# Peptides against a protein of PDB entry 6RO1: the designs that were tried, part 156

Target 1, 216 residues: chain A of PDB entry 6RO1
Amino acid sequence: LGKEIEEYIHKPKYCLPFLQPGRLVKVKNEGDDFGWGVVVNFSKKSNVKPNSGELDPLYVVEVLLRCSKESLKNSATEAAKPAKPDEKGEMQVVPVLVHLLSAISSVRLYIPKDLRPVDNRQSVLKSIQEVQKRFPDGIPLLDPIDDMGIQDQGLKKVIQKVEAFEHRMYSHPLHNDPNLETVYTLCEKKAQIAIDIKSAKRELKKARTVLQMDEL

## One batch from the design tools (peptide; made by RFdiffusion4, then SolubleMPNN)

Design b2_p25_7_s4 (from b2_p25_7, 8 letters changed)
Fold by OpenDDE base, seed 5:
Structure b2_p25_7_s4 (fold): chain B 216 residues (1-216), chain A 25 residues (1-25)
Amino acid sequence: as target 1 above (216 residues)
Amino acid sequence: MKLYELLTKEEAEKLLEEFKKKEEE
């Protein structure tokens, strides 16, 4: 279910309006999970479809990502790799195809205007970490229907299934359903997105309330 | 200092409208 939602969210038709500088996004590439990064900019590139010769636009988003230091030494020839969990890593601006965005947050960070200095890039990592501390249940996601305006009936059905599953998961004590572990492993990614959506909705509501209270 | 902003529903609607206008131009 989470993967099905991702297939809608990463479509240029839906995500491009929300790819402003400072927008938090998750990036995944062929098993490499970079986690949360920050949008710097995006560009439209002309691509020729190999089979039809028709122009198919490719969208590339530059994302500030936490990368392995080892991968950066070979960055001229090799794709950047995510930092290992125990590695400090280094924040780098990485060009990413839009379809590699696995999630888009409602959070937009204030970022330095100049990201060329290492210290400025590393300051953004500190900002991401601070945001993560403020959202213990996960960084809030854009609502694909309410925020992103996706009207696709297939997505609505997926969301309804996710919501129904979440409702069942929260309404039934987690302790008694042995199928929860198998569903948890299969749904770990999907349920994490669903939990992240519901927790993000609740936290977004709380955070909006707190931010509105702090601005009052 | 504000570290971040959260996208409001009203702001999201504006972004969608602005994007539609750019696609129509």
Scores: peptide ipSAE 0.481, ipTM 0.903, DockQ to the pose 0.712
Fold by OpenDDE base, seed 3:
Structure b2_p25_7_s4 (fold): chain B 216 residues (1-216), chain A 25 residues (1-25)
Amino acid sequence: as target 1 above (216 residues)
Amino acid sequence: MKLYELLTKEEAEKLLEEFKKKEEE
């Protein structure tokens, strides 16, 4: 179910309005999980499919991502790789196809205007880490319906299923049904998304209150 | 100093409207 929601969110018609500089996004590419990065800008590229004559607009978003230092040495020839868990990594601006965005946050960071200096890029990593500390239950996500305005009935059905599943999972006493584990693994991703949405909404309300308090 | 901003529902609606307007141009 989480993957199904992702298939809607990463569509340009839905996500482009929210790809402002500083927007937190998650990037995944063929098993490489970069985690949370920051949008720098996006561009529309007209890709002429050589065989179809159809101009399918290709959208590329430049995202500041934590990359492995090893991958950067070969950046001219190889795609950037995410930093290893024990590696500090280096923040780099990476061009990413929009469909590789796995999540979009309600959070928009204040970022330096000039990201050419390494120190400025690394400061953004510190900002991401600070945001993560402020959201222990996870960085809040955009609501696909309420924030992104997605009207697709398929998505609504997916969300309803997730909500119904969450309700059943929390309302029914955890009967030791062995099928619960398989349902849990598949539904953990789904439930995590719904929990993340509900938690994000709650945290957004709380964080708004805290931000209002910090502004006083 | 503010580290970040959170998107409000009202702001989200505005972004959608602005984007629609740009697509029509």
Scores: peptide ipSAE 0.473, ipTM 0.902, DockQ to the pose 0.707; fails the geometry check
Fold by OpenDDE base, seed 4:
Structure b2_p25_7_s4 (fold): chain B 216 residues (1-216), chain A 25 residues (1-25)
Amino acid sequence: as target 1 above (216 residues)
Amino acid sequence: MKLYELLTKEEAEKLLEEFKKKEEE
């Protein structure tokens, strides 16, 4: 369901109005998750489809992303890779096709005008981290209907399904149970007991096998 | 110092209107 929503959001006709400098966006490329980055600029490029000769406009957004230092050494020939979880990484401006935007935030950061200095780019990372601290439940997303003005009936149906599912999850009696912690503790204890029983049965079987060998 | 701004519904509507005007031109 989340992926279905993404298919609408990353369409140029819907997202382009919101790609201002400083806008927080998520970028994903074929298994590489860069996480949250910041829009710097976007451009329209004319692309000629090789088979039809028709002009298909390509939209490229320059996004400031946290990249691995190793990937930057070969930046001339290789695509940037996301920083590893334990790596500090380096903020780089990466050209990204618009369809690779997996999410768009309602948050727009104040960014330095000149992003050529490394220190200015790294300051943006600090800003992103500070925003993440302020939103412990996650950075807020643009609403596809209310903010982005998407009127597609297919999207509305998807959203209705998501809302119904979320409502069901949050209306679950266990979610509002003040004894939820107690219930989880009991479930964990039950699981541990089951493991202990299985272990004990294995030991008993081994002991019986040894006794049978001593009687032969 | 303000670190960020949140897009309001009113601002979102303005952005959409501005974009439509640019496409019609």
Scores: peptide ipSAE 0.484, ipTM 0.901, DockQ to the pose 0.701
Fold by OpenDDE base, seed 2:
Structure b2_p25_7_s4 (fold): chain B 216 residues (1-216), chain A 25 residues (1-25)
Amino acid sequence: as target 1 above (216 residues)
Amino acid sequence: MKLYELLTKEEAEKLLEEFKKKEEE
């Protein structure tokens, strides 16, 4: 279900409006998970389909990603590789095809104007880490319907299934209670409370972000 | 010093509108 949502989100027609400098995005490439990076810019490239000769627009987003130092040494010839978990790595601007974006955040970082200095790039990593600390339940994602404006009925059905599944997952620990009706009402209440807590956490995060924005 | 901003629904709608205008241009 998460992969099905991803198939919509990474489509240029949906994601391009949100690829502003500073936007947090996740990048995955053929088993390489770079985790969260920061959009620097994007460009439209002309691509000719090898079989049809038709011009197919290729969208490339430059993303500041934490890369292994080893990959940087070979960067002239080899694709960047993600830093290992125990590796500090180095933040590098990597050109990424838009379809490799696995997630897009509602978070937009303030980034240095000049990312040529290593210190400026590394400061962005510190910013990402600070954001991660502020969102212990994970960096908030763009809502594909409410934020991204995706009207596709297939996606709506997927979202409904995800919501139903989440509801069932939150209800499952209560299923050992023989009183199914009380469990369903408690699960609906707990799911509503979880939605309300999630919305309240979003509002509290918004309020806290506003309060922190007032303090910052 | 502000570290980040969260996209509001209103801002998201504006981004979509701005993008549509650019495509029509």
Scores: peptide ipSAE 0.486, ipTM 0.903, DockQ to the pose 0.717

Design b2_p25_8_s1 (from b2_p25_8, 10 letters changed)
Fold by OpenDDE base, seed 1:
Structure b2_p25_8_s1 (fold): chain B 216 residues (1-216), chain A 25 residues (1-25)
Amino acid sequence: as target 1 above (216 residues)
Amino acid sequence: MKLYEEIKTKEEIEKLRKEYEEKLK
């Protein structure tokens, strides 16, 4: 279900309006998961389809990603690789095709104006880590329907199926199907993530309201 | 120091869409 949503959100017509500097995004390239990165900018490149001669614009997003230091040494010839979980890594601006965006957050970071200095790039990593601490259940996602305005009936059907499945899971406790446990754990994790996102959003709204009240 | 903002309101999204449309001109 997550993958099905990804097929919609990474489409330029839906995601481009949200690719502002500082926007948190997830980048995946085949087996490489970079996790959360930060949008720096995007560019439109003219591409001509070889078979039709039609202009098919390619969109490239520059994303600040945590990369392996080893991959950076070879950066002249090889694509950047994600940092290993056990390494610090280095934040690097990596050009990625828009379709490699696996998630888009509602969160937009304040970032340094100049990302050329390593220290400024590494400061963004600290900011990402701080945001992750504030969202223990996961960084909040843009809602594909309510926020991104995706009206595709296929997506609506997917969401309805998820909601119906969640509703059935909560309504029918009795079927101990062991195959349901793995789907249940994934769906409970998703439902718990959704509930926790809703609670975290409420707390963040409260915190923002409190901060606004303290400024009054 | 403000670390981030959440942009998800309809008004904010509409503003972002307009800014995007202006960048595409």
Scores: peptide ipSAE 0.285, ipTM 0.805, DockQ to the pose 0.615
Fold by OpenDDE base, seed 2:
Structure b2_p25_8_s1 (fold): chain B 216 residues (1-216), chain A 25 residues (1-25)
Amino acid sequence: as target 1 above (216 residues)
Amino acid sequence: MKLYEEIKTKEEIEKLRKEYEEKLK
């Protein structure tokens, strides 16, 4: 069902109006999940269909993505690869075909005007991470019907099925199972504890850095 | 400092669509 929705969202006729600089988008290329990136620009390229000679417009979006540093060393020959979960990575502007956009956020970041400096690109990663902290349930998506204005009846049917499924899931007695609530609460607590530990470690690191600067 | 904006209003979306249509023209 999620993939079916994606097939509508990534269509140029629907998504192009939302590809403003700073728009948060998810990029997936086959087995490579880059996660959330930031739109920098998009361009229309003329593609001539080899068999018909018809002009099939190809849309390329430049997206600032967190890439593996290893992939960047080989960037002359290989496509950029997503940073590993434990890797800091480096933010790079990657040209992406529009159909590789798996999600579009309602969020539009303020980005530096000049993204050539590494520090400016890395600042955008900090901004993405800050947005993710503000949205613990995930970065908000554009509604395909209400926001994107997709009127396709097939999509409406998919959404209705999703809503019906969600409604059934929430109405299911198992959802009221104290054990399930406890598991969710424990998962949320664990997630919150993980955030708090990460925050505390950052504060400790900052405090240590400040102390080291005061000792110099 | 504002980090981001959320474009959720139908009015803002419609404005963006118009701006896009004008740019394609």
Scores: peptide ipSAE 0.231, ipTM 0.727, DockQ to the pose 0.583
Fold by OpenDDE base, seed 4:
Structure b2_p25_8_s1 (fold): chain B 216 residues (1-216), chain A 25 residues (1-25)
Amino acid sequence: as target 1 above (216 residues)
Amino acid sequence: MKLYEEIKTKEEIEKLRKEYEEKLK
């Protein structure tokens, strides 16, 4: 359900009005979770679809992200990797496609005007950490309906399902069960496995389609 | 010193939308 919401919020028509410098966003790329980063700027890139010749504009957002020091050594050839949990990491401006934004916060940081100095970039990490301390239940998200103004009926149905699920979860007698943490961990694992299976099936279907085209 | 700002009102949201529309012109 969370992923279904993400499919709406990362659409340019909805999120671009909120991608101001300093906006807190989450970035995920192919299993790499960078966590919370800060928008620096965005740009529209002209992209011509190779098959249709149609202009499909790509939107690239430059996001200040906490990156692994190891990945920075190969930054010319390899994509940046997120810092390890036990690593301090280094703040780097990383260009990401807008669809890689997994969440957008209502919070916008005041950031230095010049992010070229390392000290200025690292100061932003300190600011993110301070904001996280101020929001112990998590950094607040933009409301997709009330804030972003998304009127899509599909999203409304998803939100209704999420609300119904949350209500059932919090009203469940197991909410006071000392084993609740174990149950939640198992549910999260099960949900992740289901996502992984769905992804694998999609990849397998794509691979089969390519193989069938080569046999025609 | 303020560390951040947060969208709290509909008026603030409408301001951001207008600013965006002006940038598209």
Scores: peptide ipSAE 0.336, ipTM 0.853, DockQ to the pose 0.832
Fold by OpenDDE base, seed 3:
Structure b2_p25_8_s1 (fold): chain B 216 residues (1-216), chain A 25 residues (1-25)
Amino acid sequence: as target 1 above (216 residues)
Amino acid sequence: MKLYEEIKTKEEIEKLRKEYEEKLK
């Protein structure tokens, strides 16, 4: 269900209005998860060869991402790779196709005007980390319906299914629905987070339904 | 120092949409 929601939110007609400098976004590329990065700018890709059967113009988003230092040495020939868990990494401005945005936050950081100096880029990483500390349940997401204004009936049906699932999870004890247990074993690694959701329910009323959708 | 801003209101969202539409013209 989370992937189905991503198919809507990364469409240019929905996400571009929110891609201001400083907007927090998640980037995933071919199994590489960069985590949270910061939008610098976006541009329309001029050289869309007419033969790419995509009717929609391609957009490139420049995103400040935490990259491995190893990938930067090879950056002339190889795509940037996310920083390893055991390394600090280096913040780099990476051109990303808009469809590689897996999430868009309601949060917009204040960023330095000049991102050419390494220190300025690294300061943004510190800011991201500070924001993450302020949001222990995760950085808040834009609501695809209420915030992004997506009116697509397919998305509304997905959201309704998620809401119905969540309602069932909270209203019925786990022991009464055997089909919930199989979904729960997949969700349990994520639903151990749901036990913390009972205390976070008061904060989750403010952080709308979208946060759990990324985890489904 | 203010670290970030957050979209919280429908009015703020509508403002961003209008600014985007103006930028595309």
Scores: peptide ipSAE 0.318, ipTM 0.834, DockQ to the pose 0.699

Design b2_p25_8_s2 (from b2_p25_8, 12 letters changed)
Fold by OpenDDE base, seed 4:
Formats: C-alpha cells, sequence, structure tokens
Structure b2_p25_8_s2 (fold): chain B 216 residues (1-216), chain A 25 residues (1-25)
C-alpha cells in the first residue's frame, strides 16, 4: 500500500510543482536508501523510447544527499552510495531520476545559494538534522490529495484501504497473536505514513508556535 | 534565523502552484 502511494507521488505531473530548491525529499535507489535529502533543482531531458522511437521526457532532480566518503573517491565512474550509519558522510549534489523519490516533505529548507563550497553543503546536513530533532516521529509528508491535488480514483481507493486497515488495527488489540511483531513492523511502517501525516500536522503546528515564540 | 518553512495552509500551496504555472507559462 505504501509503494502504491509512491507510484502516484513520483509522477512528474504531480510532484514537479513541489520540487523547489530546499524541498526535503527521500531518495531510494534499489537497495540504497539515502534517507532525507534536499532538492537543488530539476531538469527535463529528452529520451527516445527504445521500442517505439517516441520521445519520452525524463525528469532529473538534483538532490543534495549524504554520501559515503568511499563512494566519492570513485565518483567519476561509480554511482554515489549512501553514508553508512556509523559515518558522518559528505553532502553531494546527486542527479536522481524523479521516480526514485520515495517521499516528499511539506518542509522546505532555506539553503545557501552557492553549494560549491563543502562547508555550505555540510551546513545543509546540520539543518536536516535539526529538522529531524524537531520531528522525532518523522519529517512531515505532503498529503497526496489535499496538498498535491491528486484526483486519481485509484489513489483514493488505496487511501481508503489504508484508513480501513488502520481502523481495524486499532479496533483489534492484537494482544494474543505471537506473529504480531513482524506484522506490527510492516503495519507500523504503513500506519506510520498516515499517522505521520496527522501527527506531523499537529507537531508542525506546535513547531511553528515555538518558532513564533522564539522570535518574540 | 529561520531554518525552514512548512506548507501548512491551502493558501501557501495555491501560491506555490500559481508560481509554478507562471514559470511554465
Amino acid sequence: as target 1 above (216 residues)
Amino acid sequence: MQLYEVLTTKEEIEKLRAEYEEKLA
């Protein structure tokens, strides 16, 4: 169900209006999870479909991602790899196909205009980490219907199924099933997406209030 | 110093859409 929602969100017709500089996005490429990065820009590339000869536009988004230092040594020939959990890593601008965006946040960072200096790129990592501290339950996501304006009936059906599943999980205290831990971890990830939208909207209201109080 | 902005209102989202449409135009 989470993957089905992602299939709508990463479509250019829906996500491009939200890919402004500073937008927080998650990037995942096969087994490589980069976590949260920051949009720098995007571009349209002409592609020719191999079987039809038709022009299929590809969209490439440049995302500032935390990369392993090991992968940067080979960056001339190899794709960037995500930083290991135990390393600091280095922030690099990585070109990413739009379909590799696994999530789009309602949060947009203020970023330096010049990202050529390493210190400016690393300052963005500090900003991401600060946002993560303010959202302990996870960085808030754009609502695909309310925020992104997706009217697709297929998506509405997926959302209804997620809501119905969440309601059933809360109504059945799974107190007695020993296989619960594995189902809970998957259901927690999916329920966490919908709970994260509602909780993040509430935490966002609190975070905005705290920021306004610190400016007074 | 503000670190980030958050899209919290329909008005803010509509403004971003309008700015995007203007750039495409």
Scores: peptide ipSAE 0.197, ipTM 0.736, DockQ to the pose 0.619
Fold by OpenDDE base, seed 2:
Structure b2_p25_8_s2 (fold): chain B 216 residues (1-216), chain A 25 residues (1-25)
Amino acid sequence: as target 1 above (216 residues)
Amino acid sequence: MQLYEVLTTKEEIEKLRAEYEEKLA
């Protein structure tokens, strides 16, 4: 169900309006999970081979991602690899196909105008880490329907199934099915995302109010 | 120093959509 939602979210017609510089996004490329990165910009890929029956324009999103240092030392031809959990890594601007965006946050960071200096890129990592610290239950996601305005009936059905499943899980603690735990963690993450969007909206309204009061 | 913003209102989202549509036009 989470993957089905991702299939809607990563569609250019839905996500492009939200891919502003500083937008937090999750990037997954096959087995490589980069986690949360920051959108720098996006562009339309012009060189779509006409023979690929994909009539839809491909978009490339430049995302500032935490990459392994090893992937940076290896030739410009190798795909960037995510930093290992135990390594510091280095923040790099990585071109990512839009369909590799697994999540889009409601959070948009203020980022340095010039990301060429390493220190500026690493400062963004500190900002991501600070946001993660402020959202211990996870960085809030854009709501596909309410925020992104996706009106697709297929998505609505998926969401209804998720909500029905969540309701059933809360009403019946299904303790024992490991597959249910994976769906539960996805549904809990989504329900928690909805709650966290509401709570984060409240806390951010409070934090924004506090910041505005400190600027007065 | 403001670290981040969060889209909390429909108006903010609508503004972003309008800004995007204006760039495409």
Scores: peptide ipSAE 0.210, ipTM 0.762, DockQ to the pose 0.595
Fold by OpenDDE base, seed 5:
Structure b2_p25_8_s2 (fold): chain B 216 residues (1-216), chain A 25 residues (1-25)
Amino acid sequence: as target 1 above (216 residues)
Amino acid sequence: MQLYEVLTTKEEIEKLRAEYEEKLA
């Protein structure tokens, strides 16, 4: 269900309006989970498929991601890899295809104008970590329907299924079925997207209060 | 120092859409 939602969210027609500099996004590539990164910019590239005659626009998003230091040494020949959990890593601007965006946050960071200095890039990591502390249940996501304005009936059906599943999970707390844990871990990652939307809507109401307290 | 902003209002979302349309024009 979460993957099905991702297939809608990462479509350029839906996500590009929200890819402003500072937007928090999740990036995942073939088992490499970079976690939360920050949008720097995006560009349109023409993908000339040699055989289709159709110019399908390919979009590349420059995202500031936490990368392993080892991958940086080989950056001329190898794709960037995410920092290991035990590694500090280094924040790097990585060009990623738009379909590699697994989530888009309602949060937009204030970022340094110049990201060439290492210290400026690392300061953004500190900002991400501060946001994560403020959202212990997870960084709030854009609502695909209410925020992103996606009107696709297929997506609406997926969302309804997710909501119905979440409602059943919360209504029956006592089913400690261990087989549910694996489905729950996948569905908690997916339902955590929808729960993160609802809890983030509640926490957004609370976080708005925290933002207002900082303005006071 | 404000670290981030959160899109919470329809007006903010509409503003971002308008800014995007202007950037594509």
Scores: peptide ipSAE 0.292, ipTM 0.812, DockQ to the pose 0.661
Fold by OpenDDE base, seed 3:
Structure b2_p25_8_s2 (fold): chain B 216 residues (1-216), chain A 25 residues (1-25)
Amino acid sequence: as target 1 above (216 residues)
Amino acid sequence: MQLYEVLTTKEEIEKLRAEYEEKLA
């Protein structure tokens, strides 16, 4: 169900309007989870060989991601790797295919105009961390229907199934079936996304108010 | 200094869509 929602969200016709500089996005490439990064820009990949039967134009998003220092040394030949949990890592601008965006936030950061200096890139990491502190339940996501305006009936059916499943999961006393826990954790993450979208919209109204009051 | 902005209103979202459509046109 999560992957099904992602298949709609990462479509260029839906996500490109929201890929402004500073937009928080999650990037996942195969087994590599980069976590939250920041959009720098996007471009249409012009060199789509006409023989690639993909009718839809490919887009590349430049995303500022926390990368391992080891992967950067080999960056000429190897793809960037996410920073290990125990390392500081380094923020790098990485070209990412749009379909590798696993989530898009309602949050848009103010970013430095020049991201060439390491200090400017690392300052963005501090900003992400500060946002994460303000959203302890997770950085708020764009609602696919209400925010992104996706009218696809397939997506609506998926969301209805998720909501119905979540409602059933919360309304049924947790019967001790151990196989439910894995589905519950995935569905709790998604239910928590929907509930967190509504609660985060309310908390964001509060957090925006607090940010205006904290004139530092 | 403002750290971030959040899309909270339908009007803000509609504005972003309109700005995108204008850039593609």
Scores: peptide ipSAE 0.252, ipTM 0.816, DockQ to the pose 0.621

